Peptides against a protein of PDB entry 5EFW. Designs and how they scored, part 52

Target 1, 141 residues: chain A of PDB entry 5EFW
Amino acid sequence: TTLERIEKNFVITDPRLPDNPIIFASDSFLQLTEYSREEILGRNARFLQGPETDRATVRKIRDAIDNQTEVTVQLINYTKSGKKFWNLFHLQPMRDQKGDVQYFIGVQLDGTEHVRDAAEREGVMLIKKTAENIDEAAKEL

## One batch from the design tools (peptide; made by RFdiffusion4, then SolubleMPNN)

Design b1_p16_4_s3 (from b1_p16_4, 12 letters changed)
Fold by OpenDDE base, seed 1:
Structure b1_p16_4_s3 (fold): chain B 141 residues (1-141), chain A 16 residues (1-16)
Amino acid sequence: as target 1 above (141 residues)
Amino acid sequence: SSLEELIKKAKELYEK
């Protein structure tokens, strides 16, 4: 299965470039966020944040990138038209054969409300599995 | 591949 056949919301970013820009965005991600691919590629994903996005949660994401580790959070994101959605977000590094970080994989599960308990656990399992599938499919990066 | 093309495009856009 190719990366393009993964019908999930995800991006791949390049931390080796300044400000960790998006270098790949799935079709589903573009549909969710209402942006074109041209509007997304080369940009940091912070454009999804807005007034009600929790800054402490954003800091957790930043810390994970800085520490080259994974993180899973829920945060408010905004579409291009300004619509709010809850983003169950998982981020993890993509490492080469030597163990060095080459990219980050970000997976988004959108919802109208903050999810908890069993629903959250199920969502987390799904997005983590998705991230692993992307990692496997993107070994040629 | 399509992915390689996207990566190339992204890097070019970012570096501009």
Scores: peptide ipSAE 0.027, ipTM 0.647, DockQ to the pose 0.030; fails the geometry check
Fold by OpenDDE base, seed 3:
Structure b1_p16_4_s3 (fold): chain B 141 residues (1-141), chain A 16 residues (1-16)
Amino acid sequence: as target 1 above (141 residues)
Amino acid sequence: SSLEELIKKAKELYEK
């Protein structure tokens, strides 16, 4: 689909289903993580976590989902083959016209190192803008 | 396919 071909790393999840599974993934996300679409649809995104993933950071993500809020963090993620990467990750709820949460949008910006200062600010602006664009595009489908 | 169709497919995989 057109949405799948957006050249950004992102997923859409459904918090109304048990364990908030992925219901949509971009082609770029599949390429980054080395999974097929069939392997990830219907699964919780925690399969990206591994030994060096900071549990406190994961808890921040969980809290944001539970509280239906947005969050931006950096954490270690793993590809299917076990390669580590730093994930600058932004999560935000997608709401309907009544204000009820329908889905979550997750955007990933990958890198070889943890970033701070100007580089982090630039990345955060990018992934937040990406999330807004996805929100607009998804609502039209 | 539409987003709605993708959601349906994902739900089917999840429930299987």
Scores: peptide ipSAE 0.021, ipTM 0.598, DockQ to the pose 0.030
Fold by OpenDDE base, seed 5:
Structure b1_p16_4_s3 (fold): chain B 141 residues (1-141), chain A 16 residues (1-16)
Amino acid sequence: as target 1 above (141 residues)
Amino acid sequence: SSLEELIKKAKELYEK
């Protein structure tokens, strides 16, 4: 499918379910985070956070969800084995034809360092484009 | 599709 062709790290969450759980995770995301699909589905994505994850950045994500808006941030995330990585993260709502939020799309670009300047801009463009592709693919279902 | 199946399962499991 079109969705399966998107070989990027992403999840889809359902804010209409308790605690906005992940309802879809790409194979790449599973590989990145070292979790199985069974370990992830039904969980809030906060399990990726850890000691060095900036709380203020997390609050920005929460605010975006609450306000049903998009956000792009960089934050420390952790794999199942405890390996830290910088996550250039983009979140945006997926809306139905009536304009109501049905899901959120979260796209992750991993890196060993916090990216700045041109590298950050390129990454942001990539993950935003990816999110749009996912949105289009998912709406075809 | 995989997404449709996952969405269906998720709703069944977690929707009150």
Scores: peptide ipSAE 0.026, ipTM 0.624, DockQ to the pose 0.033
Fold by OpenDDE base, seed 2:
Structure b1_p16_4_s3 (fold): chain B 141 residues (1-141), chain A 16 residues (1-16)
Amino acid sequence: as target 1 above (141 residues)
Amino acid sequence: SSLEELIKKAKELYEK
């Protein structure tokens, strides 16, 4: 689909379903994580976490979901084959016209290293812009 | 839409 072909790493999750499963994943996300779409859909995104994933950072993500707010963090994630990557991750709620949360949009910017300063600011700007584009695109479907 | 189909599929999996 057009949304799936957006050349950015992203997923859409449904917090109204048990364990907030992934209901949509971009082709780029599948390529990044080395999973098939069938392996991803219906699962909580925690399968990306591993031994070196900072648990405090994960808690920030959890809190954002529970509080229905956005969050931007950097954390170590793992591909299916076990490769580590730094994930500059942005999550934000997708709201209906009444303001109620329907879904979450998660955008991932992958890298080999933790980013700082100007690189981080640029990355954050990019993933936030991407999330807004996805929000608009999804509402048109 | 394709997204609607995916959402429908997800709901079918998790809703009783």
Scores: peptide ipSAE 0.029, ipTM 0.630, DockQ to the pose 0.033; fails the geometry check

Design b1_p16_4_s4 (from b1_p16_4, 12 letters changed)
Fold by OpenDDE base, seed 1:
Structure b1_p16_4_s4 (fold): chain B 141 residues (1-141), chain A 16 residues (1-16)
Amino acid sequence: as target 1 above (141 residues)
Amino acid sequence: SNLEKLIEKAKELYSK
């Protein structure tokens, strides 16, 4: 399928540009975060962070980007209007045929509360599967 | 493609 038909919350970022800006955002992501596409394209995704966002968790994300690895975390994010939500977030690199990183895929599963145990495992499986679908779809474009 | 258009738009916005 095409990227347009992936009805999940996700972004694609470009680590080859300064500050790893967002280059693609799904419609669902825009609806969740209350931003327009024009407001977020070209920006680093850190605008979703706020006062209660765990800085140690953010560092894990940064480390994954720096090391070109995947990571899965839960963190508090904020909509444009300032509403808090728990973000079960998965990030992984998108590599070319040579194995070089071209982009990062970020997938978000939103919730009202922090999730654990079976609910967390199910969410992780979902967002990882979503990331793989996005990776495959993007490479076909 | 839609992705290509978004990439170009993002680059333009970022460069400003």
Scores: peptide ipSAE 0.028, ipTM 0.651, DockQ to the pose 0.029
Fold by OpenDDE base, seed 3:
Structure b1_p16_4_s4 (fold): chain B 141 residues (1-141), chain A 16 residues (1-16)
Amino acid sequence: as target 1 above (141 residues)
Amino acid sequence: SNLEKLIEKAKELYSK
């Protein structure tokens, strides 16, 4: 199924640093995007965007970061070799005990299609659950 | 560091 072709990935970014760079990327994310860890650490994740990436959707992501809120969208991203994929993307802030944003969690499900209906709902549940799990782990630190 | 711990936790959670 379309859902079966979607793989889970995530990054952590640091909005306290200039341009909110990636400070952690999962191995799966590296495999998906075809970049090495060295190539992407310290960079803003916008390098995944390309000609067919919907700018309005990108603006939603930007707004969420600026407003320190979560967002879930689907957008076209590109691998290092230029391959397009649909990214079901969830972003949410990681807050410290004082409530201040420390990091952002970005979780991705990749697929060859824009997912709809049940597949989308299932994907959204998965990426949100992943993000929450990471957030919960962070609270124990 | 807390970040290092977070990264380790993230890896563990991701694998699940």
Scores: peptide ipSAE 0.064, ipTM 0.653, DockQ to the pose 0.047; fails the geometry check
Fold by OpenDDE base, seed 5:
Structure b1_p16_4_s4 (fold): chain B 141 residues (1-141), chain A 16 residues (1-16)
Amino acid sequence: as target 1 above (141 residues)
Amino acid sequence: SNLEKLIEKAKELYSK
């Protein structure tokens, strides 16, 4: 689909299903994480986490989901082959016409290092803008 | 819609 071909790393999850599984993943996300679409659909995105993933940061993500709010963090993620990368991650809810949360959009910006200062600000702006674009695109399907 | 189809597919995979 057109949505899948958006050249950004992102997933859409369904919080109305048990454990908020991934229901959609972009081609870029699959390439980044080295998983097939079959391997990740229906799974919680926590499979990207590993030994060096900061648990406090993960809790921030969990809290955002529980509170139905957006969050932006950086955390260590792992590819299928075990390669570590810094994930500048933005999560936000996708709401219906009534304002109820239907899905979450997660956008990932990968890097070899933790980004700071101007680089971080630029990355944050990018992934937030990307999330908005995805929200609009998804609603038009 | 395409999104609905994707959701259905995902639900099927999840249920396994």
Scores: peptide ipSAE 0.031, ipTM 0.664, DockQ to the pose 0.031
Fold by OpenDDE base, seed 4:
Structure b1_p16_4_s4 (fold): chain B 141 residues (1-141), chain A 16 residues (1-16)
Amino acid sequence: as target 1 above (141 residues)
Amino acid sequence: SNLEKLIEKAKELYSK
């Protein structure tokens, strides 16, 4: 679909289903993570986590989902082949016209290192803007 | 919409 071909790394998840599974993934996300779409859909995104993924950071993500809020973090993720990458990750709820949460949008900016200062601010701005664009695009489909 | 169709498909496939 047009949404899938947006050249950004993102997923859409459904918190109303058990374990908040991925229901939509961009082509770029698949390329980044080295998974096929069939391997991704229906799964919780925790498959990206591994030994060096900070559990406290993961808890922040979980809390944001539970509280239906947005969050931006950096965490180590792993590709299917086991390659580590730093994921500047932004998650935000996708709300309906009444303001109720229907889905979550997760946007990933990959890097070889933990970004700080100006680089981090720039990345955060980018992924937040991307999430908003995806939200708008999805609602127009 | 395409998104709605995809969502419904996903729900059918993965809902328990």
Scores: peptide ipSAE 0.028, ipTM 0.661, DockQ to the pose 0.034

Design b1_p16_5_s1 (from b1_p16_5, 6 letters changed)
Fold by OpenDDE base, seed 3:
Structure b1_p16_5_s1 (fold): chain B 141 residues (1-141), chain A 16 residues (1-16)
Amino acid sequence: as target 1 above (141 residues)
Amino acid sequence: MSEKFLEDLELARSKV
């Protein structure tokens, strides 16, 4: 079984390549966003953003990339067909044995609605746990 | 480097 078949929405990006492109996407992520894998790979994930995407939230993501830190946010994203969805998103660096950042793991909560209060807290815990599991799996390779 | 990583990821065990 391949990682892409994991029933979680996630991508892996490579900040060492120009414009930090997506190098891996799960099947679930493709289903969520309505893109094919061919359409996704090699692109910066910003194609999911649109007119109603909060620019301050996007800046938080950019800052996390630049600072090589993790971040958790909710933002409006758009599917290929143009449908808006709320993306509860967690991003964290994947580091090598020396501590150097090699990749970023991005995990999106299942569903398309804005989550609040307890549901948001539960979702955050879930996507963080998912990211850690992916990180651990990758380190065993 | 990325290609090798992708190959390895495709073969990786699921932990999620």
Scores: peptide ipSAE 0.092, ipTM 0.701, DockQ to the pose 0.074
Fold by OpenDDE base, seed 4:
Structure b1_p16_5_s1 (fold): chain B 141 residues (1-141), chain A 16 residues (1-16)
Amino acid sequence: as target 1 above (141 residues)
Amino acid sequence: MSEKFLEDLELARSKV
């Protein structure tokens, strides 16, 4: 779809389904993670985690989902081939007109390096803006 | 764009 071809790394998940599976993944996300779309859809995004993924950071993500809030974290993730990368990740709920959570939007910064200081702030702004753009497109319906 | 977006999401959801 046109949406899949947006040149941003993002997924959309459905918290109304068991285990909050990915229901949509951009082409860029697939390229980043080295998975096919068929391998991704229907799965919880935890497959990106591995031995060096900080569990406390993962808990922050889980808490945000449970509390239906946004969160921004940076954590070690793994590609299909096992390559480690730093994932600057922003997650936020997508709400309907009534304010009920319909989906979650997860956006990952372009690139695989750990970012710090000004670069991190810039990256955070970018992925948050991307998430908002996706969310606004839905809100306009 | 917004309508197409929603349709894509609904379609994606239906495939899971």
Scores: peptide ipSAE 0.075, ipTM 0.702, DockQ to the pose 0.299
Fold by OpenDDE base, seed 2:
Structure b1_p16_5_s1 (fold): chain B 141 residues (1-141), chain A 16 residues (1-16)
Amino acid sequence: as target 1 above (141 residues)
Amino acid sequence: MSEKFLEDLELARSKV
């Protein structure tokens, strides 16, 4: 689809379904993680976590889901082949006209390296803007 | 664009 071809790493999840599964993944996300779309859809995104993924950071993500809030973190994720990468990750709820959460938008930085300082700030701005663009596209109807 | 976007989301949701 047109949305899948957006050259940004992102997923859409559905918290109204059991275990908040991924219902949409961009081509870039599949390339980043080395999974096929068939391997991703219907699964909770926790399959990207591994031995060196910081559990406290994962808890921050979980808390944001539970509280229906946004969060921005950087954590170790793993590709299908087992390659570690640093994921600068932003998550925010997509709400309907009444303010009820319908989906979550998850955006991952294009790069796989750990970023700090100015580079991190720039990355955060980028992934937040990407998430807003996705949210706004849905709200125009 | 927005209409296609929502259609894609609904289609994706229906397949899970």
Scores: peptide ipSAE 0.086, ipTM 0.714, DockQ to the pose 0.298
Fold by OpenDDE base, seed 5:
Structure b1_p16_5_s1 (fold): chain B 141 residues (1-141), chain A 16 residues (1-16)
Amino acid sequence: as target 1 above (141 residues)
Amino acid sequence: MSEKFLEDLELARSKV
């Protein structure tokens, strides 16, 4: 679909379903993580975590979901083949016209390397802007 | 984009 072909790494999850599963993943996200769409749809995104994923950072993500807020973190994730990568990740709620959370948008920076300093700041701006663009596209209906 | 986007979301949600 047109949405899947957006050239950004992102997923959309549904917190109204058990365990907030991924309901949408971009082609780029699939390429990044080395999973097929069938392998990830309906699953919680935690399958990307592994031994070296910082548990405190994971808790920040969980807290943001529980509190229905946005969060930006960088954490170690793993591809299907087991390759480690640093995921600069932004998550924010997608709200309906009433302000109720309908979905979460998760955006991952392009690339797999750890970013720091100015590069991190630029990456954060990019993934936040991407999330806003996705949110705005949804709200225009 | 917005209409197609929502359609895709609804379709995706229905598959989960």
Scores: peptide ipSAE 0.075, ipTM 0.712, DockQ to the pose 0.304; fails the geometry check

Design b1_p16_5_s2 (from b1_p16_5, 6 letters changed)
Fold by OpenDDE base, seed 2:
Structure b1_p16_5_s2 (fold): chain B 141 residues (1-141), chain A 16 residues (1-16)
Amino acid sequence: as target 1 above (141 residues)
Amino acid sequence: MSERFLEDLELARAKV
């Protein structure tokens, strides 16, 4: 689809379904993670986590979902082949006109190393802008 | 863009 072809790493999840599964993934996300679309649709995104993924950071993500708020973190994720990457990750709810959460938007910026300072600020700006663009496209919900 | 996006979301949601 047109949305899948957007050259950004993102997923959309549905918290109204059991375990908040991925319902949409960009082609770039599939390339990043080395999974096929069939392998990830309907699954919770936790399959990206592994031994060196910081559990406290994961809890921040969980808390944001539970509280229906946005969060921005950096965490270790793993590709299908087991390759580690630093994920600068932004998550935010997609709300309807009444303010009810319908979806979550997850945007990933991959990197070889943990980013800091100006590089981190730039990355955060990019992934937040990407999430807003996705949200605006879905504002008719 | 928005119309296609909404259609894509609806189709994606229906697959799960």
Scores: peptide ipSAE 0.058, ipTM 0.697, DockQ to the pose 0.279
Fold by OpenDDE base, seed 5:
Structure b1_p16_5_s2 (fold): chain B 141 residues (1-141), chain A 16 residues (1-16)
Amino acid sequence: as target 1 above (141 residues)
Amino acid sequence: MSERFLEDLELARAKV
């Protein structure tokens, strides 16, 4: 679809379904993580986590979902082949016209290398803007 | 983009 071909790493999850599964993944995200779409859809995104993923950071993500808020973190994730990468990740709710949460948008920085200082700030701005663009696309109806 | 976006979301949701 057109949405899948957006050249950004992102997923959309559905908190109204059991365990907030991924319902949409961009082609870029699939390439990044080395999974097929069939392997990802219907699953909670936690399959990207592994031994070195910071549990406290994961809790921040869970808390944001539970509280229906946005969060930005950087955490170790793993590709299907087991390759570690630093995921600069932004998550925010997508709300309907009544303000109710319908979905979550998760955006991952391109390249997913560990970023620091100015590079991290720039990356954060980029992924936040990307999430907003996705959200705005939905709201323009 | 917005209309197609919603269509894609609904299709994706239905697929899960």
Scores: peptide ipSAE 0.060, ipTM 0.699, DockQ to the pose 0.300
Fold by OpenDDE base, seed 1:
Structure b1_p16_5_s2 (fold): chain B 141 residues (1-141), chain A 16 residues (1-16)
Amino acid sequence: as target 1 above (141 residues)
Amino acid sequence: MSERFLEDLELARAKV
């Protein structure tokens, strides 16, 4: 589909379903993580975490979901084959016209190294803009 | 609901 072919790494999750499962994943996200769409849809995104993933950072993500707020973090994730990558991750709620949360948008910028300073700021701006574009597109439906 | 959302999002993605 057109949505899947957007050349950005992102997922959409449904917090109204048990365990906030992924309901959409872009082709780029599948390529990055080395999973098939069938392996991902219906699952919580925590399968990307592993031994070196910072638990405090994961808690920040959980808190944002629970509080229905946005968050931006960097964390170690793992591909299906076990390869580590640094994930600059932005998550934000998608709200309806009444302001109620219907979905979450998760956008990922992958890298071999932890990014800092100007590179981090540029990455944050990019993934936030991507999330806003997705949100705007959804609200026009 | 989720499936319908995805269908709608595909239509809207021309703007992304």
Scores: peptide ipSAE 0.054, ipTM 0.684, DockQ to the pose 0.069; fails the geometry check
Fold by OpenDDE base, seed 3:
Structure b1_p16_5_s2 (fold): chain B 141 residues (1-141), chain A 16 residues (1-16)
Amino acid sequence: as target 1 above (141 residues)
Amino acid sequence: MSERFLEDLELARAKV
């Protein structure tokens, strides 16, 4: 679809389904994580976590979902082949016109390295803007 | 654009 071809790393999840599964993934996200679309659709995104993923950071993500709020974190994730990468990640709810949460938008920075200082700030601004663009597109209907 | 986006989301949701 046209949505899949957006040149950003992102997923959309459905908290109304059991275990908040990924319902959409961009081509870029598949390339980043080395998974096929068939392998990840219908799964909770936690399959990207591994031994060195900071559990406190994961809890921040979980809390944001539970509280229906946004969060921005940087955490270790793993590709299908087991390669570690730093995921600068922004998550925010997508709400309908009534204000009810329908989906979550998860955006990942293009890079795989741990970013710091100015680079991190720039990355955060980028992924937040990407998420807002997706959200705004949905609200126009 | 937005209409197609929502259609894609609903289609994706239906596949799960």
Scores: peptide ipSAE 0.062, ipTM 0.697, DockQ to the pose 0.303

Design b1_p16_5_s3 (from b1_p16_5, 6 letters changed)
Fold by OpenDDE base, seed 5:
Structure b1_p16_5_s3 (fold): chain B 141 residues (1-141), chain A 16 residues (1-16)
Amino acid sequence: as target 1 above (141 residues)
Amino acid sequence: MSEKFLEDRELAEAKV
Protein backbone atom coordinates (compact mmCIF):
# COMPACT_ATOMS: atom_id res chain seq x y z
CA THR B 1 0.00 0.00 0.00
CA THR B 2 1.01 3.66 -0.25
CA LEU B 3 1.24 3.78 3.54
CA GLU B 4 3.76 0.92 3.68
CA ARG B 5 6.00 2.73 1.20
CA ILE B 6 6.43 5.86 3.29
CA GLU B 7 10.20 6.02 3.68
CA LYS B 8 10.22 6.31 7.47
CA ASN B 9 10.41 3.80 10.30
CA PHE B 10 6.95 3.46 11.78
CA VAL B 11 4.26 1.14 13.06
CA ILE B 12 0.56 1.46 13.73
CA THR B 13 -0.91 -0.38 16.71
CA ASP B 14 -4.48 -1.15 17.73
CA PRO B 15 -5.18 -0.50 21.42
CA ARG B 16 -8.69 -1.89 21.02
CA LEU B 17 -7.22 -5.36 20.47
CA PRO B 18 -5.66 -7.45 23.25
CA ASP B 19 -2.15 -6.23 24.14
CA ASN B 20 -2.13 -3.33 21.62
CA PRO B 21 -0.65 -5.31 18.71
CA ILE B 22 1.13 -3.95 15.65
CA ILE B 23 -1.34 -3.92 12.77
CA PHE B 24 0.87 -2.08 10.26
CA ALA B 25 4.61 -1.66 9.70
CA SER B 26 6.54 0.31 7.10
CA ASP B 27 9.10 -1.36 4.86
CA SER B 28 11.78 0.78 6.50
CA PHE B 29 10.81 -0.48 9.96
CA LEU B 30 11.15 -4.07 8.80
CA GLN B 31 14.57 -3.31 7.35
CA LEU B 32 15.68 -1.56 10.54
CA THR B 33 14.53 -4.31 12.88
CA GLU B 34 15.38 -7.24 10.57
CA TYR B 35 11.94 -8.81 10.97
CA SER B 36 9.51 -9.88 8.30
CA ARG B 37 6.05 -8.39 8.29
CA GLU B 38 4.58 -11.77 9.20
CA GLU B 39 6.85 -11.99 12.25
CA ILE B 40 5.63 -8.72 13.78
CA LEU B 41 1.99 -8.27 12.78
CA GLY B 42 -0.29 -9.13 15.68
CA ARG B 43 2.49 -8.70 18.27
CA ASN B 44 3.09 -6.02 20.86
CA ALA B 45 6.17 -3.92 20.03
CA ARG B 46 7.89 -4.94 23.30
CA PHE B 47 9.89 -7.56 21.37
CA LEU B 48 12.24 -4.71 20.41
CA GLN B 49 13.28 -4.35 24.06
CA GLY B 50 16.18 -6.13 25.71
CA PRO B 51 18.62 -6.20 28.62
CA GLU B 52 19.89 -2.64 28.22
CA THR B 53 16.48 -1.09 27.57
CA ASP B 54 15.75 1.35 30.37
CA ARG B 55 12.64 0.19 32.21
CA ALA B 56 11.76 3.66 33.46
CA THR B 57 11.69 4.86 29.85
CA VAL B 58 9.46 1.95 28.88
CA ARG B 59 7.12 2.90 31.72
CA LYS B 60 6.79 6.37 30.20
CA ILE B 61 5.61 4.75 26.97
CA ARG B 62 3.16 2.55 28.85
CA ASP B 63 1.79 5.51 30.77
CA ALA B 64 1.26 7.44 27.55
CA ILE B 65 -0.68 4.55 26.05
CA ASP B 66 -2.79 4.13 29.18
CA ASN B 67 -3.49 7.86 29.31
CA GLN B 68 -4.01 8.09 25.54
CA THR B 69 -1.35 10.80 25.18
CA GLU B 70 1.75 11.35 23.10
CA VAL B 71 5.30 10.73 24.30
CA THR B 72 8.83 11.13 22.95
CA VAL B 73 11.73 9.18 24.43
CA GLN B 74 15.07 7.59 23.58
CA LEU B 75 15.63 3.94 24.39
CA ILE B 76 17.81 1.02 23.40
CA ASN B 77 16.12 -1.42 21.06
CA TYR B 78 17.34 -4.63 19.47
CA THR B 79 17.14 -6.04 15.97
CA LYS B 80 16.25 -9.66 15.31
CA SER B 81 19.97 -10.47 15.18
CA GLY B 82 20.49 -8.81 18.56
CA LYS B 83 22.10 -5.60 17.33
CA LYS B 84 21.49 -2.67 19.65
CA PHE B 85 20.41 0.72 18.40
CA TRP B 86 19.27 3.93 20.01
CA ASN B 87 15.65 4.55 19.17
CA LEU B 88 14.44 8.13 19.27
CA PHE B 89 10.82 7.14 19.55
CA HIS B 90 7.64 9.16 19.22
CA LEU B 91 4.20 7.77 19.94
CA GLN B 92 0.87 9.52 19.50
CA PRO B 93 -2.79 8.51 19.37
CA MET B 94 -4.71 8.49 16.11
CA ARG B 95 -8.28 9.53 16.78
CA ASP B 96 -11.46 8.91 14.83
CA GLN B 97 -14.05 11.51 13.82
CA LYS B 98 -15.63 11.25 17.27
CA GLY B 99 -12.30 11.96 18.99
CA ASP B 100 -11.90 8.41 20.30
CA VAL B 101 -8.50 6.72 20.08
CA GLN B 102 -8.51 4.34 17.16
CA TYR B 103 -4.81 3.56 16.80
CA PHE B 104 -1.37 4.55 17.99
CA ILE B 105 1.32 5.73 15.62
CA GLY B 106 4.90 4.90 16.60
CA VAL B 107 7.80 6.51 14.74
CA GLN B 108 11.42 5.43 15.19
CA LEU B 109 14.59 7.34 14.39
CA ASP B 110 17.53 4.98 14.74
CA GLY B 111 21.08 5.85 15.68
CA THR B 112 24.30 4.40 16.99
CA GLU B 113 24.41 6.93 19.80
CA HIS B 114 22.13 8.63 22.24
CA VAL B 115 21.50 12.08 20.77
CA ARG B 116 21.27 15.33 22.71
CA ASP B 117 20.86 19.05 22.23
CA ALA B 118 20.39 20.26 18.66
CA ALA B 119 20.57 16.77 17.17
CA GLU B 120 17.86 15.54 19.52
CA ARG B 121 15.64 18.55 18.83
CA GLU B 122 16.02 18.05 15.10
CA GLY B 123 15.21 14.36 15.40
CA VAL B 124 12.16 15.07 17.53
CA MET B 125 10.83 17.58 15.02
CA LEU B 126 11.35 15.07 12.24
CA ILE B 127 9.60 12.14 13.91
CA LYS B 128 6.70 14.30 15.09
CA LYS B 129 6.21 15.66 11.59
CA THR B 130 6.39 12.12 10.27
CA ALA B 131 3.71 11.01 12.72
CA GLU B 132 1.40 13.79 11.52
CA ASN B 133 1.96 12.76 7.92
CA ILE B 134 1.16 9.15 8.80
CA ASP B 135 -1.96 10.22 10.66
CA GLU B 136 -3.19 11.98 7.55
CA ALA B 137 -2.29 9.09 5.25
CA ALA B 138 -3.84 6.48 7.55
CA LYS B 139 -7.28 8.10 7.83
CA GLU B 140 -8.63 5.48 5.46
CA LEU B 141 -7.56 2.50 7.54
CA MET A 1 14.44 -15.64 41.36
CA SER A 2 17.45 -14.40 39.41
CA GLU A 3 17.75 -10.73 38.58
CA LYS A 4 17.57 -11.77 34.93
CA PHE A 5 14.21 -13.43 35.46
CA LEU A 6 12.83 -10.30 37.10
CA GLU A 7 14.19 -8.16 34.28
CA ASP A 8 12.72 -10.42 31.61
CA ARG A 9 9.36 -10.39 33.37
CA GLU A 10 9.36 -6.62 33.69
CA LEU A 11 10.22 -6.25 30.01
CA ALA A 12 7.50 -8.72 29.04
CA GLU A 13 4.93 -6.93 31.20
CA ALA A 14 5.91 -3.50 29.91
CA LYS A 15 3.35 -2.79 27.22
CA VAL A 16 4.33 -0.60 24.28
Scores: peptide ipSAE 0.064, ipTM 0.615, DockQ to the pose 0.026
Fold by OpenDDE base, seed 3:
Structure b1_p16_5_s3 (fold): chain B 141 residues (1-141), chain A 16 residues (1-16)
Amino acid sequence: as target 1 above (141 residues)
Amino acid sequence: MSEKFLEDRELAEAKV
């Protein structure tokens, strides 16, 4: 689809389905994570986690989903081959015309290190802007 | 073995 070809790392999930599965993934996300589209569609995004993924950070993500709020965190994720990367991750709800949560948008900025200060602020601005662009594009479908 | 089991369980329960 046109949505999947947006040149950013992102997924869309459906919290109205069992276990909040991924329903869309960008080509860039597949390249980053080394998975095929068939391997990830219909699965919860937890398969990106591994031994060094901070559990308290994961709980922040879960709390945001449960509370239907946005969150921005940095966490260790793993590719299919087991390579670790730092993920500056932003999640936000996509709401319908009534204001009800329809989907979640997850945007990933990958890096070799945990970023702070000005670099973190810049990354956060970028992934939030990306999420808004995806929200607008998805509403046109 | 027990630690791996607990880690695997935590990963399975850590819904995103």
Scores: peptide ipSAE 0.065, ipTM 0.610, DockQ to the pose 0.026
Fold by OpenDDE base, seed 4:
Structure b1_p16_5_s3 (fold): chain B 141 residues (1-141), chain A 16 residues (1-16)
Amino acid sequence: as target 1 above (141 residues)
Amino acid sequence: MSEKFLEDRELAEAKV
């Protein structure tokens, strides 16, 4: 899919299906997480979480989904091989012309360290812009 | 319930 070839780490999920499964994953996301597309599609993105993932941060993500709002957080995620990375994560709803939520867009900026200050601001701007680009691209499909 | 069980449950229930 052209969408899947966008050179950014992202997924699209379907909150209308049980457990809000991933329905699209970019090639970059697969590379980052070390999973195949077949291993990812149809699953909830919680498989990225592990022992050091902050539960309160995950709750913020869940709350955003439940409330159909956007959220930006940093959390520890894990690759298939168990490698930890800091995920600067942005999630936002994709809405139809009526304003109803159809999907969620999740964008990941990976790093070896928790980003702060100017670096965090830059990363946040980048992933938010990326999410908007994905939203527009997905509407054209 | 052990603290570990609660943590594991919270992880399993943590939805993204």
Scores: peptide ipSAE 0.061, ipTM 0.606, DockQ to the pose 0.024
Fold by OpenDDE base, seed 2:
Structure b1_p16_5_s3 (fold): chain B 141 residues (1-141), chain A 16 residues (1-16)
Amino acid sequence: as target 1 above (141 residues)
Amino acid sequence: MSEKFLEDRELAEAKV
């Protein structure tokens, strides 16, 4: 599918299902997080959080979901093996022709360190562009 | 113990 051709770290979630589970995960996302597809599908993405994940940042993500808005943040996430990484994360709603939210798109840019300034701006542009590509590709869902 | 429990619960309950 067109979605499968997007070689970026991303998930699609379904807020219409209980606990907004992941319904699609890219191969790159699975590689990044060290999970199998079977381990990911049907779960809320909170399993990526851990001890050093900033709670206030997580609340920003939650608020964006609740308000059906986009958000861009950086937070600590953890792989299955417990490896920490900085996640420059962008989330946006995918809307139907009526403007109703059907899905959320989550895009992850991984790094060893928190990015700032020009690097952050570049990363944000990249993940937002990726999210738009996913939105276009997912119109067939 | 109470603070850690609350923090862990907040992480577990936070929808992402």
Scores: peptide ipSAE 0.056, ipTM 0.612, DockQ to the pose 0.025

